# Ledger of designs, part 19: peptides against a protein of PDB entry 5IXI

Target 1, 141 residues: chain A of PDB entry 5IXI
Amino acid sequence: TPLLDASSLEYLFAQGQYDLVKCLAPIRDPKTEQDGHDIENECLGMAVLAISHYAMMKKMQLPELPKDISYKRYIPETLNKSIRQRNLLTRMRINNVFKDFLKEFNNKTICDSSVSTHDLKVKYLATLETLTKHYGAEIFE

## One batch from the design tools (peptide; aimed at target 1 E40 L89 T90 V97)

Design b2_p16_7_s1 (made by RFdiffusion4, then SolubleMPNN; from b2_p16_7, 8 letters changed)
Fold by OpenDDE base, seed 2:
Structure b2_p16_7_s1 (fold): chain B 141 residues (1-141), chain A 16 residues (1-16)
Amino acid sequence: as target 1 above (141 residues)
Amino acid sequence: SENEKLYKEFKELESL
């Protein structure tokens, strides 16, 4: 695949976020129970990428982000609804692990490495391609 | 633990 210029990559990244959350690019069906768990974790990871990208673009550190920041607006709506139906302890666990990873990602990956917003967009789109059923199919229509 | 397992799975995303 040819390298995309900055403007094209920015567009695709924004559109990909919208398509994932709104389920316009639906996540793939799990092949096994473990695969289903992996899919959910990938979605949560996508939220970390999206939030980190946002923070970097706004030149914000994690402590400057809203205290109630969560994955809820950055994962597929169907998955969000599913998680909300789980028991309180499970939801608390998911939230805590997510917050811990977000913090770790910010400290070690963003601050201690040369990871850029460009890298985050590329990783996001690459993950989106493997996570969803028909991402990119409309390009060939 | 389950939390540790989930965290390790998330860590795979750090490989860019």
Scores: peptide ipSAE 0.041, ipTM 0.672, DockQ to the pose 0.057
OpenDDE base, seeds 1, 3, 4, 5: peptide ipSAE 0.044, 0.029, 0.029, 0.028; ipTM 0.678, 0.645, 0.644, 0.645; seed 1 fails the geometry check

Design b2_p16_7_s2 (made by RFdiffusion4, then SolubleMPNN; from b2_p16_7, 7 letters changed)
Fold by OpenDDE base, seed 5:
Structure b2_p16_7_s2 (fold): chain B 141 residues (1-141), chain A 16 residues (1-16)
Amino acid sequence: as target 1 above (141 residues)
Amino acid sequence: SENEKLYEEFKKLEEL
């Protein structure tokens, strides 16, 4: 595990979010249909991490977040476009599962545990490394 | 179900 100071970690976390969303760090190619679903689910999970980090930094509880908060701005643009093309029921299901998990994550992981913004950044970057093709190889080696 | 699978994938990221 590389030693990253707080400032470096903050920078890398911000850059990593940008790179993921803008597809500058493209997600890995799926090997199967199920793998594709797993990749999408992990991307949605990344959105939960990012939103949770944002909420913690702003000292906001989930009820204080916008009612229309969603994964849309926190996942790869390519995936967002793909989801937009799916039928209403599918989109509603994704939205519901995402919101439910975000709530649960906040309650069980953020509120009831010692998880810090530091931990979220580390987890985000570590997951980003496994999710994308070649991103962060020079950092995590 | 698809919802359950999605939830399980999210839980992998909850393990901090």
Scores: peptide ipSAE 0.057, ipTM 0.674, DockQ to the pose 0.057
OpenDDE base, seeds 1, 2, 3, 4: peptide ipSAE 0.042, 0.038, 0.028, 0.028; ipTM 0.665, 0.671, 0.656, 0.653

Design b2_p16_7_s3 (made by RFdiffusion4, then SolubleMPNN; from b2_p16_7, 10 letters changed)
Fold by OpenDDE base, seed 3:
Structure b2_p16_7_s3 (fold): chain B 141 residues (1-141), chain A 16 residues (1-16)
Amino acid sequence: as target 1 above (141 residues)
Amino acid sequence: SRNKKEYEEFKKLESL
């Protein structure tokens, strides 16, 4: 909301990342199988935002990111454990989808649309609100 | 493609 100054936004963004990954702000329960897939996709999106924000802060281009860049440390630990238990082909697909997702976001949003780190933090927190059970309401209401 | 679909779904959050 417009009530959040830059310092408050920075704090909430950092805390939100920690809470999501550590499952202190647990993701909502899926209502259907498709909803479960949507939740996972949103989590991967959160990872893209977090990585992009990091890269922008470090003045790094996408090709300069390590080859092993991954969603693993940027998604809920419970989801990461779930993905690790899936078969090899599924894990390979998820990795490829994520890398393509990150690439497209960098090219189409970061570079072409001049999105700022401020915008990424706002979008991250807004998505966190919809993704978690009650965390967003505590922050924005 | 599946990845494109996921990306488009994610972009819908730009209005937030």
Scores: peptide ipSAE 0.029, ipTM 0.643, DockQ to the pose 0.047
OpenDDE base, seeds 1, 2, 4, 5: peptide ipSAE 0.028, 0.024, 0.024, 0.024; ipTM 0.642, 0.642, 0.645, 0.648; seed 5 fails the geometry check

Design b2_p16_7_s4 (made by RFdiffusion4, then SolubleMPNN; from b2_p16_7, 9 letters changed)
Fold by OpenDDE base, seed 1:
Structure b2_p16_7_s4 (fold): chain B 141 residues (1-141), chain A 16 residues (1-16)
Amino acid sequence: as target 1 above (141 residues)
Amino acid sequence: SRNEKEYKEFKELESL
């Protein structure tokens, strides 16, 4: 589709990241407590996609990334603030799960599945559409 | 474990 051509996709992906992090595209309201947890996990997953895309674009392997790489700059600012207010053990758990997934995704999923930067952008935008309240209403028509 | 469950939930994004 015209939406998925290289130039349009690149623009939408970049803008989508900005809109998610800056909460210009607010995440959907949770329907239940479990739904709220699922939303947070999806946001953390978005961070994995964004970081992996960055690494691929820069032709960098995980060992070449800073050891303190984290989700903090790739999730909604509101969620980041919420996580920072949680107790140390909870934050450590979140960090560990995130880092493990990031490692697994980059070392196996990308390589084994031959995932491209194009694929990551598509997955990112598709998730963004389902995760947010109003994003892409006029674009994904 | 809690970590394992959350990891599996993250993995669902791979097949989006």
Scores: peptide ipSAE 0.028, ipTM 0.643, DockQ to the pose 0.058
OpenDDE base, seeds 2, 3, 4, 5: peptide ipSAE 0.028, 0.022, 0.023, 0.024; ipTM 0.642, 0.644, 0.633, 0.641; seeds 3, 5 fail the geometry check

Design b2_p16_8 (made by RFdiffusion4)
Pose (drawn by RFdiffusion4):
Structure b2_p16_8 (pose): chain A 132 residues (1-60, 70-141), chain P 16 residues (1-16)
Amino acid sequence: TPLLDASSLEYLFAQGQYDLVKCLAPIRDPKTEQDGHDIENECLGMAVLAISHYAMMKKMSYKRYIPETLNKSIRQRNLLTRMRINNVFKDFLKEFNNKTICDSSVSTHDLKVKYLATLETLTKHYGAEIFE
Amino acid sequence: DFTSLFKRTDAAEEEH
């Protein structure tokens, strides 16, 4: 018997997206530059998940689906790199919706689950309350 | 992990 029902899961998913974007769920610190880049890539993956879920729900830019801090960080890079980030994101999104959804038979439930499960490891102290 | 495809490319690579 699971902890959450569909309603709580949907709400938690929406709250999780809100936390990730507004940085109430701050992304974890990088151990290395490479780890940092990997974190940014995971964030693009999270944006793909959020958009894919939205499109899936209705039966059908990454900027609004990533932490604002990374957005401000990306806005500081040269134009070619931003075009590059856009292309990589588009490729991810296309590849995910064209192949992975079908191949791995990804439902909306699995998607929200992976999203939140990824929040548990992508962000600092998710679901915890720290008092000073 | 169906999201493993997101680890293939360094999207933060600088372009010149």

Design b2_p16_8_s1 (made by RFdiffusion4, then SolubleMPNN; from b2_p16_8, 7 letters changed)
Fold by OpenDDE base, seed 2:
Structure b2_p16_8_s1 (fold): chain B 141 residues (1-141), chain A 16 residues (1-16)
Amino acid sequence: as target 1 above (141 residues)
Amino acid sequence: DFTSIFKKVNAMEEVE
């Protein structure tokens, strides 16, 4: 994998978020049911990365973020629609686990481990490459 | 990966 300068990384990170959410970089087809769950989990993780990056860029603490912050704007639209079709208990569980993880990530990873916005962008793009069908082929060759 | 974080969610979805 090539080393990216700060400007290139910022551009790719922004474009990658857009492509993931809008399904312009479609997520890979699951090979099994468990693989499908793994893909969903990674997408939810991507949302945490994106939200955390946003908060850091704005110099906001987690309590300063909107109380109704959600993964919905940060995951593929197709996945968001799929989740909305699931039963109430499942949706509640997903939401609760997501919020708890976001809180933990903020407190223990961002604050305590001094993770930078650069680190988040790298992790995001690396995960995006593994998650999508053919995104980043030109970059990670 | 983030799979371990949402393991409990996966279990619920497999049953429903």
Scores: peptide ipSAE 0.199, ipTM 0.753, DockQ to the pose 0.293
OpenDDE base, seeds 1, 3, 4, 5: peptide ipSAE 0.198, 0.192, 0.197, 0.196; ipTM 0.751, 0.750, 0.752, 0.748

Design b2_p16_8_s2 (made by RFdiffusion4, then SolubleMPNN; from b2_p16_8, 8 letters changed)
Fold by OpenDDE base, seed 3:
Structure b2_p16_8_s2 (fold): chain B 141 residues (1-141), chain A 16 residues (1-16)
Amino acid sequence: as target 1 above (141 residues)
Amino acid sequence: DFTSIFHKENAMEEVF
C-alpha cells in the first residue's frame, strides 16, 4: 500500500464511501451463492466501519447515536434495495445481528484495542478494493 | 427468498 498523506487519505476515504453507496464502484459479481453471502457480509462490515468512524469523529458513544441508526445509508444502494425486498423475519434478523455486531465492535475493537480513525480509513479502503470489481487497483497496486 | 445473514463473528475477525 502506498504511503498516503493525511489529506489524501481523507479524500480517498470520503470518495470511496460515496462510490460504494452510489454503486459508482460496483461490488464484484459473486462466483457462488456462498460468495454472495460473503459479499453481503463484507458490505455490512463496511457499514460498521463507516458508522464507527463517524462516531469517533463526533466523539459520540454508540448509545448516543440515533435510535434508527442502521446499515441502510452505508451499503450499496442496490444491496439495500435487495434487502428491503426480503421477508420481515429475515430483515429483522439482519438488523438485529448488525446492531449487536456494531455494539461489540465498538466495545471490543475500538475501545479496548485503541483502534484509530486512521486505522478505520485504511481498512475501509483496503476492503473496498477487494470488494469492488476494479476499484482501487490503480491506487494500491 | 433471500435469507443471507450478517455473520458478526466472521466479520469481526476479518476487520480487526
Scores: peptide ipSAE 0.043, ipTM 0.680, DockQ to the pose 0.082
OpenDDE base, seeds 1, 2, 4, 5: peptide ipSAE 0.035, 0.038, 0.035, 0.036; ipTM 0.665, 0.662, 0.695, 0.659; seed 5 fails the geometry check

Design b2_p16_8_s3 (made by RFdiffusion4, then SolubleMPNN; from b2_p16_8, 8 letters changed)
Fold by OpenDDE base, seed 2:
Structure b2_p16_8_s3 (fold): chain B 141 residues (1-141), chain A 16 residues (1-16)
Amino acid sequence: as target 1 above (141 residues)
Amino acid sequence: DFTSIFKKKNSMEEVF
């Protein structure tokens, strides 16, 4: 993994978020049905990273975040549409698991382990490289 | 990876 200065990392992180959500950096094709589920779970994890980074930058705690905080704005638009087409119980489960994950991540990872915004950006970009077809090739080769 | 975390949170069931 290349060593990036703070300004370059900030730029790449912001651009990566935009490209993922807008599907400008499309997620890779699943090799199997299970791989498809794994990709979706990783995307939901990316949402946790993005929201946590935002909260840390704003010095906000989870109770201060909007009650309707969700993954919807932080995952690929195509995936968001797909999830919304699933049955009610499945959508409820996804929402509940996501909120629980976000809470746990905040309490046990950010607070207890003192994960920095730098760490979140690095993890985000590293995961993005594994999720997308071609993104990051110029950076990580 | 996040996949393992989500599976654990779903009581060993797929999220979807």
Scores: peptide ipSAE 0.193, ipTM 0.762, DockQ to the pose 0.274
OpenDDE base, seeds 1, 3, 4, 5: peptide ipSAE 0.193, 0.187, 0.083, 0.081; ipTM 0.759, 0.758, 0.703, 0.726; seed 4 fails the geometry check

Design b2_p16_8_s4 (made by RFdiffusion4, then SolubleMPNN; from b2_p16_8, 8 letters changed)
Fold by OpenDDE base, seed 3:
Parts: sequence; structure tokens; C-alpha cells
Structure b2_p16_8_s4 (fold): chain B 141 residues (1-141), chain A 16 residues (1-16)
Amino acid sequence: as target 1 above (141 residues)
Amino acid sequence: DFTSIFHKVNAMEEVF
């Protein structure tokens, strides 16, 4: 947004990640069962953005990232606990789809489309506003 | 949005 300078954007992005994961900015209540699934999917998508931003800042390629890097540390702790309680088949499916999308996002979106870290922060914060209970409303209003 | 990415996962969870 034109209202935020680079330093403000960096601060809000860092704070937003922390607030989401620690559930200080809780995700909104689902309106339906499908809405609940959509919320979870958006959280997983935000994990892709966060990991990609991390990799870009560290100048690391995906194969160079530690094998233990996953969505688990980049989604709300409550959601992470919920996913761990699901059956093995479902958890494996989530992991596989996430890894595949992370790979595609890194190779095709980041590398080929020249998406910047600035773009990732903007997308992250915009999504965060829609996912959480009134978080960021004052910033993007 | 990211909903389209995990649509197959959603379908599987509803079966179990």
C-alpha cells in the first residue's frame, strides 16, 4: 500500500507472522464447514509465502533448505495441533501437496516472475487481514 | 486465494 514505507512494511510483516503463529491475532470463526477448510488452506498458503520470503532473504535455494522446514512453524499453533490429530493418510496428503506447491512457487513464481520480497510481504499482510479477526483493518482501510 | 491448492485434501478429509 502507498501508505506504508519500506521500514513500516518490514515491521508489520515480522509482527504479523508472530501474531498469527502465536494466535495473538486469532483466525476468524468459520461460517461453514467449507469456510473452515478455506481458512486452513489460506493459512497453509501464508506458510508458503513466509518460507519463500525466508529463503530469499537467506539467499537459499529450496534444495538447500533444511529438511525439517515445513508449514508447522508458520501456521497458527492451534491449527498445527489440529492437523497433527488427523489420520495419517490426511497428514501425508497435506504434506505432499504443500511441498509440491512450495517447490512450484519457488521455481516458477519467485525465479521466473521476479517476485520480490516486498511483493511477498504485501501479499502476506493482505491475506492476514482477511484471515484474522479485524487484524490490519486500520492499516489497509 | 490458496483454496484451490488444497482442494483435494479437503475432499479426503470429508471422507474420513
Scores: peptide ipSAE 0.094, ipTM 0.718, DockQ to the pose 0.294
OpenDDE base, seeds 1, 2, 4, 5: peptide ipSAE 0.034, 0.038, 0.034, 0.036; ipTM 0.663, 0.650, 0.655, 0.658

## One batch from the design tools (peptide; aimed at target 1 S113 V115)

Design b2_p17_1 (made by RFdiffusion4)
Pose (drawn by RFdiffusion4):
Order: structure tokens, then sequence, then C-alpha cells
Structure b2_p17_1 (pose): chain A 132 residues (1-60, 70-141), chain P 17 residues (1-17)
């Protein structure tokens, strides 16, 4: 018997997206530059998940689906790199919706689950309350 | 799961630095 029902899961998914974007769920610190880039790439993956879920739900830019801090960080880079980030994101989104959804038979439930499960490891102290 | 594996593969394939 699971902890959450569909309603709580949908609400938690929406809250999780809110936390990730507004940085109430701050992304974990990088161990290395490479780890940092990997984190940014995971954030693009999270944006793909959020958009894919939205499109799936209604039966049908990454900027509004990533932490604002990374957005401000990306906005500081040269234009070619930003075009590059856009292309990489588009490729991720296309490849995910064209192949992975079908191949791995990804439902909306699995998607929300992966999203939140990813929040548990992508961000600092998710679901915890720290008092000073 | 197969989804997690496919997702990790996409992360490795579609990345930037």
Amino acid sequence: TPLLDASSLEYLFAQGQYDLVKCLAPIRDPKTEQDGHDIENECLGMAVLAISHYAMMKKMSYKRYIPETLNKSIRQRNLLTRMRINNVFKDFLKEFNNKTICDSSVSTHDLKVKYLATLETLTKHYGAEIFE
Amino acid sequence: SSFDEAYEELLKKHHFS
C-alpha cells in the first residue's frame, strides 16, 4: 500500500516543480566543474520531464522549468553557448517524447515519480526541515 | 527501471559543458 494517492501525487508534483523553479529546493553544490555541468544537464532533463508531462496531460522554452539561479547563470554566457543549450534541450525533449515515452512505456505517474525521486537527489535536504 | 536507464542514457547523450 503506497503512501500517496493520485491527488497528493499531482499536488506534490506541482509543488516540486514550484520548489525547483523558485529555488526552495536549491540544487546541490557541485563536487567538481564536471559535476556542476552534469547537474545543469539534469536540470534540462527535469525541464523535459515537466514539459513532457504537461503535453501528455493535455493529450498533445526550458527557461520556465529550471531553477532561476541556473537561468541567471546561463544568461551570463555567450550567445553561441545559449543557442547550444537550446539545441541540446530541444534534442533531449524530442528524443524523449519520440522514443523514450513509447519504448519505456512511460506514463504520467512514472514521470512525476522520476521527477520527485530526482528532486530527492538533485536538491539539498528535500523534504527536510532545518532549524538553527 | 528501463525508464531510469533510458533517461540516464539521454543525459549522457544530450549534454553540454

Design b2_p17_1_s1 (made by RFdiffusion4, then SolubleMPNN; from b2_p17_1 with K12E H15K S17E)
Fold by OpenDDE base, seed 5:
Structure b2_p17_1_s1 (fold): chain B 141 residues (1-141), chain A 17 residues (1-17)
Amino acid sequence: as target 1 above (141 residues)
Amino acid sequence: SSFDEAYEELLEKHKFE
């Protein structure tokens, strides 16, 4: 697999985000209940990657991020609808877990200069391949 | 990579169940 240049990687990352959220690249079917939980957690992780990438591109510090920043616009619409159907306490827990994840990850990405936007894009696309049914199999072969 | 490992650790640490 040839090394992707910066422009190609930027395009694939942007398109991958759109395809995931709009379910144009549908997530794989869960094999078990636990597999379903794993898929949801991977989606939340991808939201963390996407938001952190945005923050880095805007040169924003953690306190500058909106307090109400959420996973809702960064996960598959089908998953978002599923989460909305869960009870209030469950939704609150998901929000809290996500906020903690985002906070700790941003402390690494914004405070640790060793992490680059390139790293985030590569990890996002690699995760997208494992999470979806048929997307991007050729990218990391 | 070290980044991959760190991300996977955080993903496991902050998994929702």
Scores: peptide ipSAE 0.652, ipTM 0.944, DockQ to the pose 0.683
OpenDDE base, seeds 1, 2, 3, 4: peptide ipSAE 0.646, 0.644, 0.649, 0.639; ipTM 0.943, 0.942, 0.944, 0.942

Design b2_p17_1_s2 (made by RFdiffusion4, then SolubleMPNN; from b2_p17_1, 5 letters changed)
Fold by OpenDDE base, seed 1:
Structure b2_p17_1_s2 (fold): chain B 141 residues (1-141), chain A 17 residues (1-17)
Amino acid sequence: as target 1 above (141 residues)
Amino acid sequence: SSFDKAFEELLKKYKFE
């Protein structure tokens, strides 16, 4: 794995978030229905990483974040549009599961000081590479 | 790493279907 200096990593992390959300780095095509579900789960996981990184950078705990914090601004726009078209019960489930995911991730990793902002950026970019079609292959190969 | 394992386990636990 190539060595990345702090400034390069910060840039790549910011650019990666933008590219994922704006679908400039499109997510990979699902091979099966289950693969499609896994891809959506990974996208929502990326939102957890991004929000957690934001909270850590601002030195904020989850209770200090906006009450209406959600995945909507941290996942691919295509996926967000798809979710918005699903029925109310499905959307409610997704919101609830996401909140629980974020809370548990925060409690087990952020609050326990087992992860740093550096770790989050690396994990985000590594996951982004596997989640998208051809993005970031030169970063961690 | 330990962090990687924790994140992957949470991905398996929380399903959005």
Scores: peptide ipSAE 0.528, ipTM 0.926, DockQ to the pose 0.726
OpenDDE base, seeds 2, 3, 4, 5: peptide ipSAE 0.522, 0.526, 0.523, 0.522; ipTM 0.925, 0.926, 0.925, 0.925

Design b2_p17_1_s3 (made by RFdiffusion4, then SolubleMPNN; from b2_p17_1, 5 letters changed)
Fold by OpenDDE base, seed 4:
Structure b2_p17_1_s3 (fold): chain B 141 residues (1-141), chain A 17 residues (1-17)
Amino acid sequence: as target 1 above (141 residues)
Amino acid sequence: SKFDEAFEELLKKFKFE
């Protein structure tokens, strides 16, 4: 694994987030139906990481974030479009589960200062590598 | 790390579908 300095990691994190959302780094094809569900869960997990990183950089607690904060800007656009096509009850469930995920993640990691922005960037990029088809091989291989 | 384990555990706990 190559050594990454702080500036390089910051750049790669920003680029990786852009590539994931814009589908320039497309997510892997599901091998099974369960794998498809896991992929979507991982994408929403990526949104939790990205939002947590944003909040930490802005020195904001979760209650200070807009109440309409959502995964929509932090997941692949293709997945966002897919979710929008699902029925109202499904969309409500996804929204509620996501808010609970974000809250619990914050309580376990951010509030007690057990996680740094550095940790979030590393985890984001590592997950991005496994989530996408060919992205990040040169970063961690 | 404990952070990695916590994140993975949350991924298992929170299912969106």
Scores: peptide ipSAE 0.413, ipTM 0.899, DockQ to the pose 0.714
OpenDDE base, seeds 1, 2, 3, 5: peptide ipSAE 0.406, 0.411, 0.411, 0.410; ipTM 0.897, 0.899, 0.898, 0.898; seed 5 fails the geometry check

Design b2_p17_1_s4 (made by RFdiffusion4, then SolubleMPNN; from b2_p17_1 with K12E H14F H15K S17E)
Fold by OpenDDE base, seed 5:
Structure b2_p17_1_s4 (fold): chain B 141 residues (1-141), chain A 17 residues (1-17)
Amino acid sequence: as target 1 above (141 residues)
Amino acid sequence: SSFDEAYEELLEKFKFE
């Protein structure tokens, strides 16, 4: 695996977010119902990574984040449409799970000074590679 | 890395089913 410089990593991270949300890098087809749930959970995790990266770049603390922050703008549009078709209780549960995830992750990143925006970008891109069919196969070997 | 492990643990903890 080649070492990426900061500029290259920043570009790939930005492009990767765009490609995921716009479904230009489509997520893989689920093999089972459980696999589908795993994929959705990974997407929610990626949303947490993206939002946390944004917060760190803006030097924003968790209480300073808007209360209406959600996963909707940070997951594949197709997945977002799928979630919106689910019943109210399910959607509320997903929202609560995501908010709890984001809260605890941000608390960890605040407490752990070793976590950097670099780490978030690498983890995001690595996860993106595993979730998508052919995207970024040459980046992480 | 320790970060990767911590992230995976959180994914499992907040797993939606």
Scores: peptide ipSAE 0.497, ipTM 0.906, DockQ to the pose 0.706
OpenDDE base, seeds 1, 2, 3, 4: peptide ipSAE 0.492, 0.496, 0.481, 0.481; ipTM 0.905, 0.906, 0.898, 0.902

Design b2_p17_2 (made by RFdiffusion4)
Pose (drawn by RFdiffusion4):
Structure b2_p17_2 (pose): chain A 132 residues (1-60, 70-141), chain P 17 residues (1-17)
Amino acid sequence: TPLLDASSLEYLFAQGQYDLVKCLAPIRDPKTEQDGHDIENECLGMAVLAISHYAMMKKMSYKRYIPETLNKSIRQRNLLTRMRINNVFKDFLKEFNNKTICDSSVSTHDLKVKYLATLETLTKHYGAEIFE
Amino acid sequence: DPYNTEKGISDLKSLFE
């Protein structure tokens, strides 16, 4: 018997997206520059998941689906790199919706689950309360 | 390239493998 029902899961998913974007769920610190880039790439993956879920729910830019800190960081880079980030994101989104959804038979449930499960490891102390 | 497309697609897909 699982802990959450569909309603709580949907709410938690919406809250999780809110936390990720508004940085209440701050992304974990990088161990290396490579790890940092990997974290940014996971964030693009999270944006793909959020958008794919939205489109899936209604039966159908990454900027509004990533932490604002990374957004400000990306806004500081040269234009070619930003075009590059856009292209990589578009490729991720296309490849995910065209292949992975079908191949791995990804439902909306699995998607929200992977999103939140990813929040547990992508962000600092998710679900914990720290008092000083 | 910090945003290697092939690596990123593989990583994204691996979540659902």

Design b2_p17_2_s1 (made by RFdiffusion4, then SolubleMPNN; from b2_p17_2, 6 letters changed)
Fold by OpenDDE base, seed 5:
Structure b2_p17_2_s1 (fold): chain B 141 residues (1-141), chain A 17 residues (1-17)
Amino acid sequence: as target 1 above (141 residues)
Amino acid sequence: DPFDIEKLIKKLKSLFE
């Protein structure tokens, strides 16, 4: 695997986000019900990474983030549709836990500045590879 | 480790239990 320069990494990160959300890089099929839950959790984690990267690029502090910030634009469209079909209590719970997840992660990114945007891109792409069916196949072909 | 995503995801696990 060739070393990625900054420009290449930026491109792959942007393209990866688009491919995940638009299901051009489809998430892998769950092996079990629990595996399905794990996949959904990973997708929500991907949203946290993407949002944190955005916030850092915009030089935003935590209080400056929109109060209604959501995972909805940062997860696969198929998963978003699935979540919308769940009952109100479940959806509220997902929203609350996601916000807590985001706050905790941002303590180590925006607040502490211990994590760079470069680190976020690398983590995002690495997770994307494990989460999706065919990501990277054309590169290794 | 801020990138211990597995640890953070454990908080989300209860959503589906």
Scores: peptide ipSAE 0.054, ipTM 0.701, DockQ to the pose 0.115
OpenDDE base, seeds 1, 2, 3, 4: peptide ipSAE 0.031, 0.029, 0.032, 0.043; ipTM 0.671, 0.655, 0.672, 0.698

Design b2_p17_2_s2 (made by RFdiffusion4, then SolubleMPNN; from b2_p17_2, 6 letters changed)
Fold by OpenDDE base, seed 4:
Structure b2_p17_2_s2 (fold): chain B 141 residues (1-141), chain A 17 residues (1-17)
Amino acid sequence: as target 1 above (141 residues)
Amino acid sequence: DPFDIEKFIKKLKSLFE
């Protein structure tokens, strides 16, 4: 694979995030029901990476972000619609678990470790490769 | 490892079933 400089990574990360959310790079078809759940979990994981990257770029701690910040803007729109169709208790549980993990991730990983925006972009793009039907292959061609 | 995304996946797995 070609070596990517910082500017190239920044571009690919921004474009990849946009394409994933807008479903221009659709997620792969699940092979099983469990595979479908794994795909959804990976999307939520990518939301954590994207939000953390945003916070780091703005030099903001999570409490400084809008209180309504959530995964909704950082996952495929199709998945967001699917989650909204689930019952209230399920949605509340997803929201709570996500928020709790996001706070923990921010405190233990961003504040207490050496994780950088560069690391987040690399992890995001690597996950995008395995998650999408064709776009991931295009990025690393 | 606080960067372990798999830990997060494990926590959320049951919420999609």
Scores: peptide ipSAE 0.066, ipTM 0.695, DockQ to the pose 0.133
OpenDDE base, seeds 1, 2, 3, 5: peptide ipSAE 0.037, 0.036, 0.037, 0.038; ipTM 0.658, 0.658, 0.658, 0.672

Design b2_p17_2_s3 (made by RFdiffusion4, then SolubleMPNN; from b2_p17_2, 5 letters changed)
Fold by OpenDDE base, seed 1:
Structure b2_p17_2_s3 (fold): chain B 141 residues (1-141), chain A 17 residues (1-17)
Amino acid sequence: as target 1 above (141 residues)
Amino acid sequence: DPFDIEKGIKKLKSLFE
């Protein structure tokens, strides 16, 4: 089990985001249709964590973020392409649900749980390990 | 349901307990 100081954790968090989005760390194969939906939800959850971390680092409240903030830059590119191929109504629904999710997470999880940026990085990387096929083999041993 | 918001929020909250 590796010892991670602040600098190492910051690096791994940044690299992990890049690897997830660019599909350098590909998400695991779904075992069932429901598992596929769960994976999608996990990816959207990762976007919430990443955006929340960004907002906290910039000392910004959600209303201060651009109104068009979305999951698009924070999920695997393959998943983003899949979502873009769905019909307009479905895409609008996903966008609205995500924005509500982000708002509720900020209000009811970040503030109420006194979550720090350190906590977000740890949970992001932990989720990334379970979500991807081979990521963390060198890091989490 | 393309995104189960309630299930996701509960799971995320549990990670920080």
Scores: peptide ipSAE 0.058, ipTM 0.717, DockQ to the pose 0.739
OpenDDE base, seeds 2, 3, 4, 5: peptide ipSAE 0.032, 0.031, 0.031, 0.032; ipTM 0.661, 0.649, 0.653, 0.656

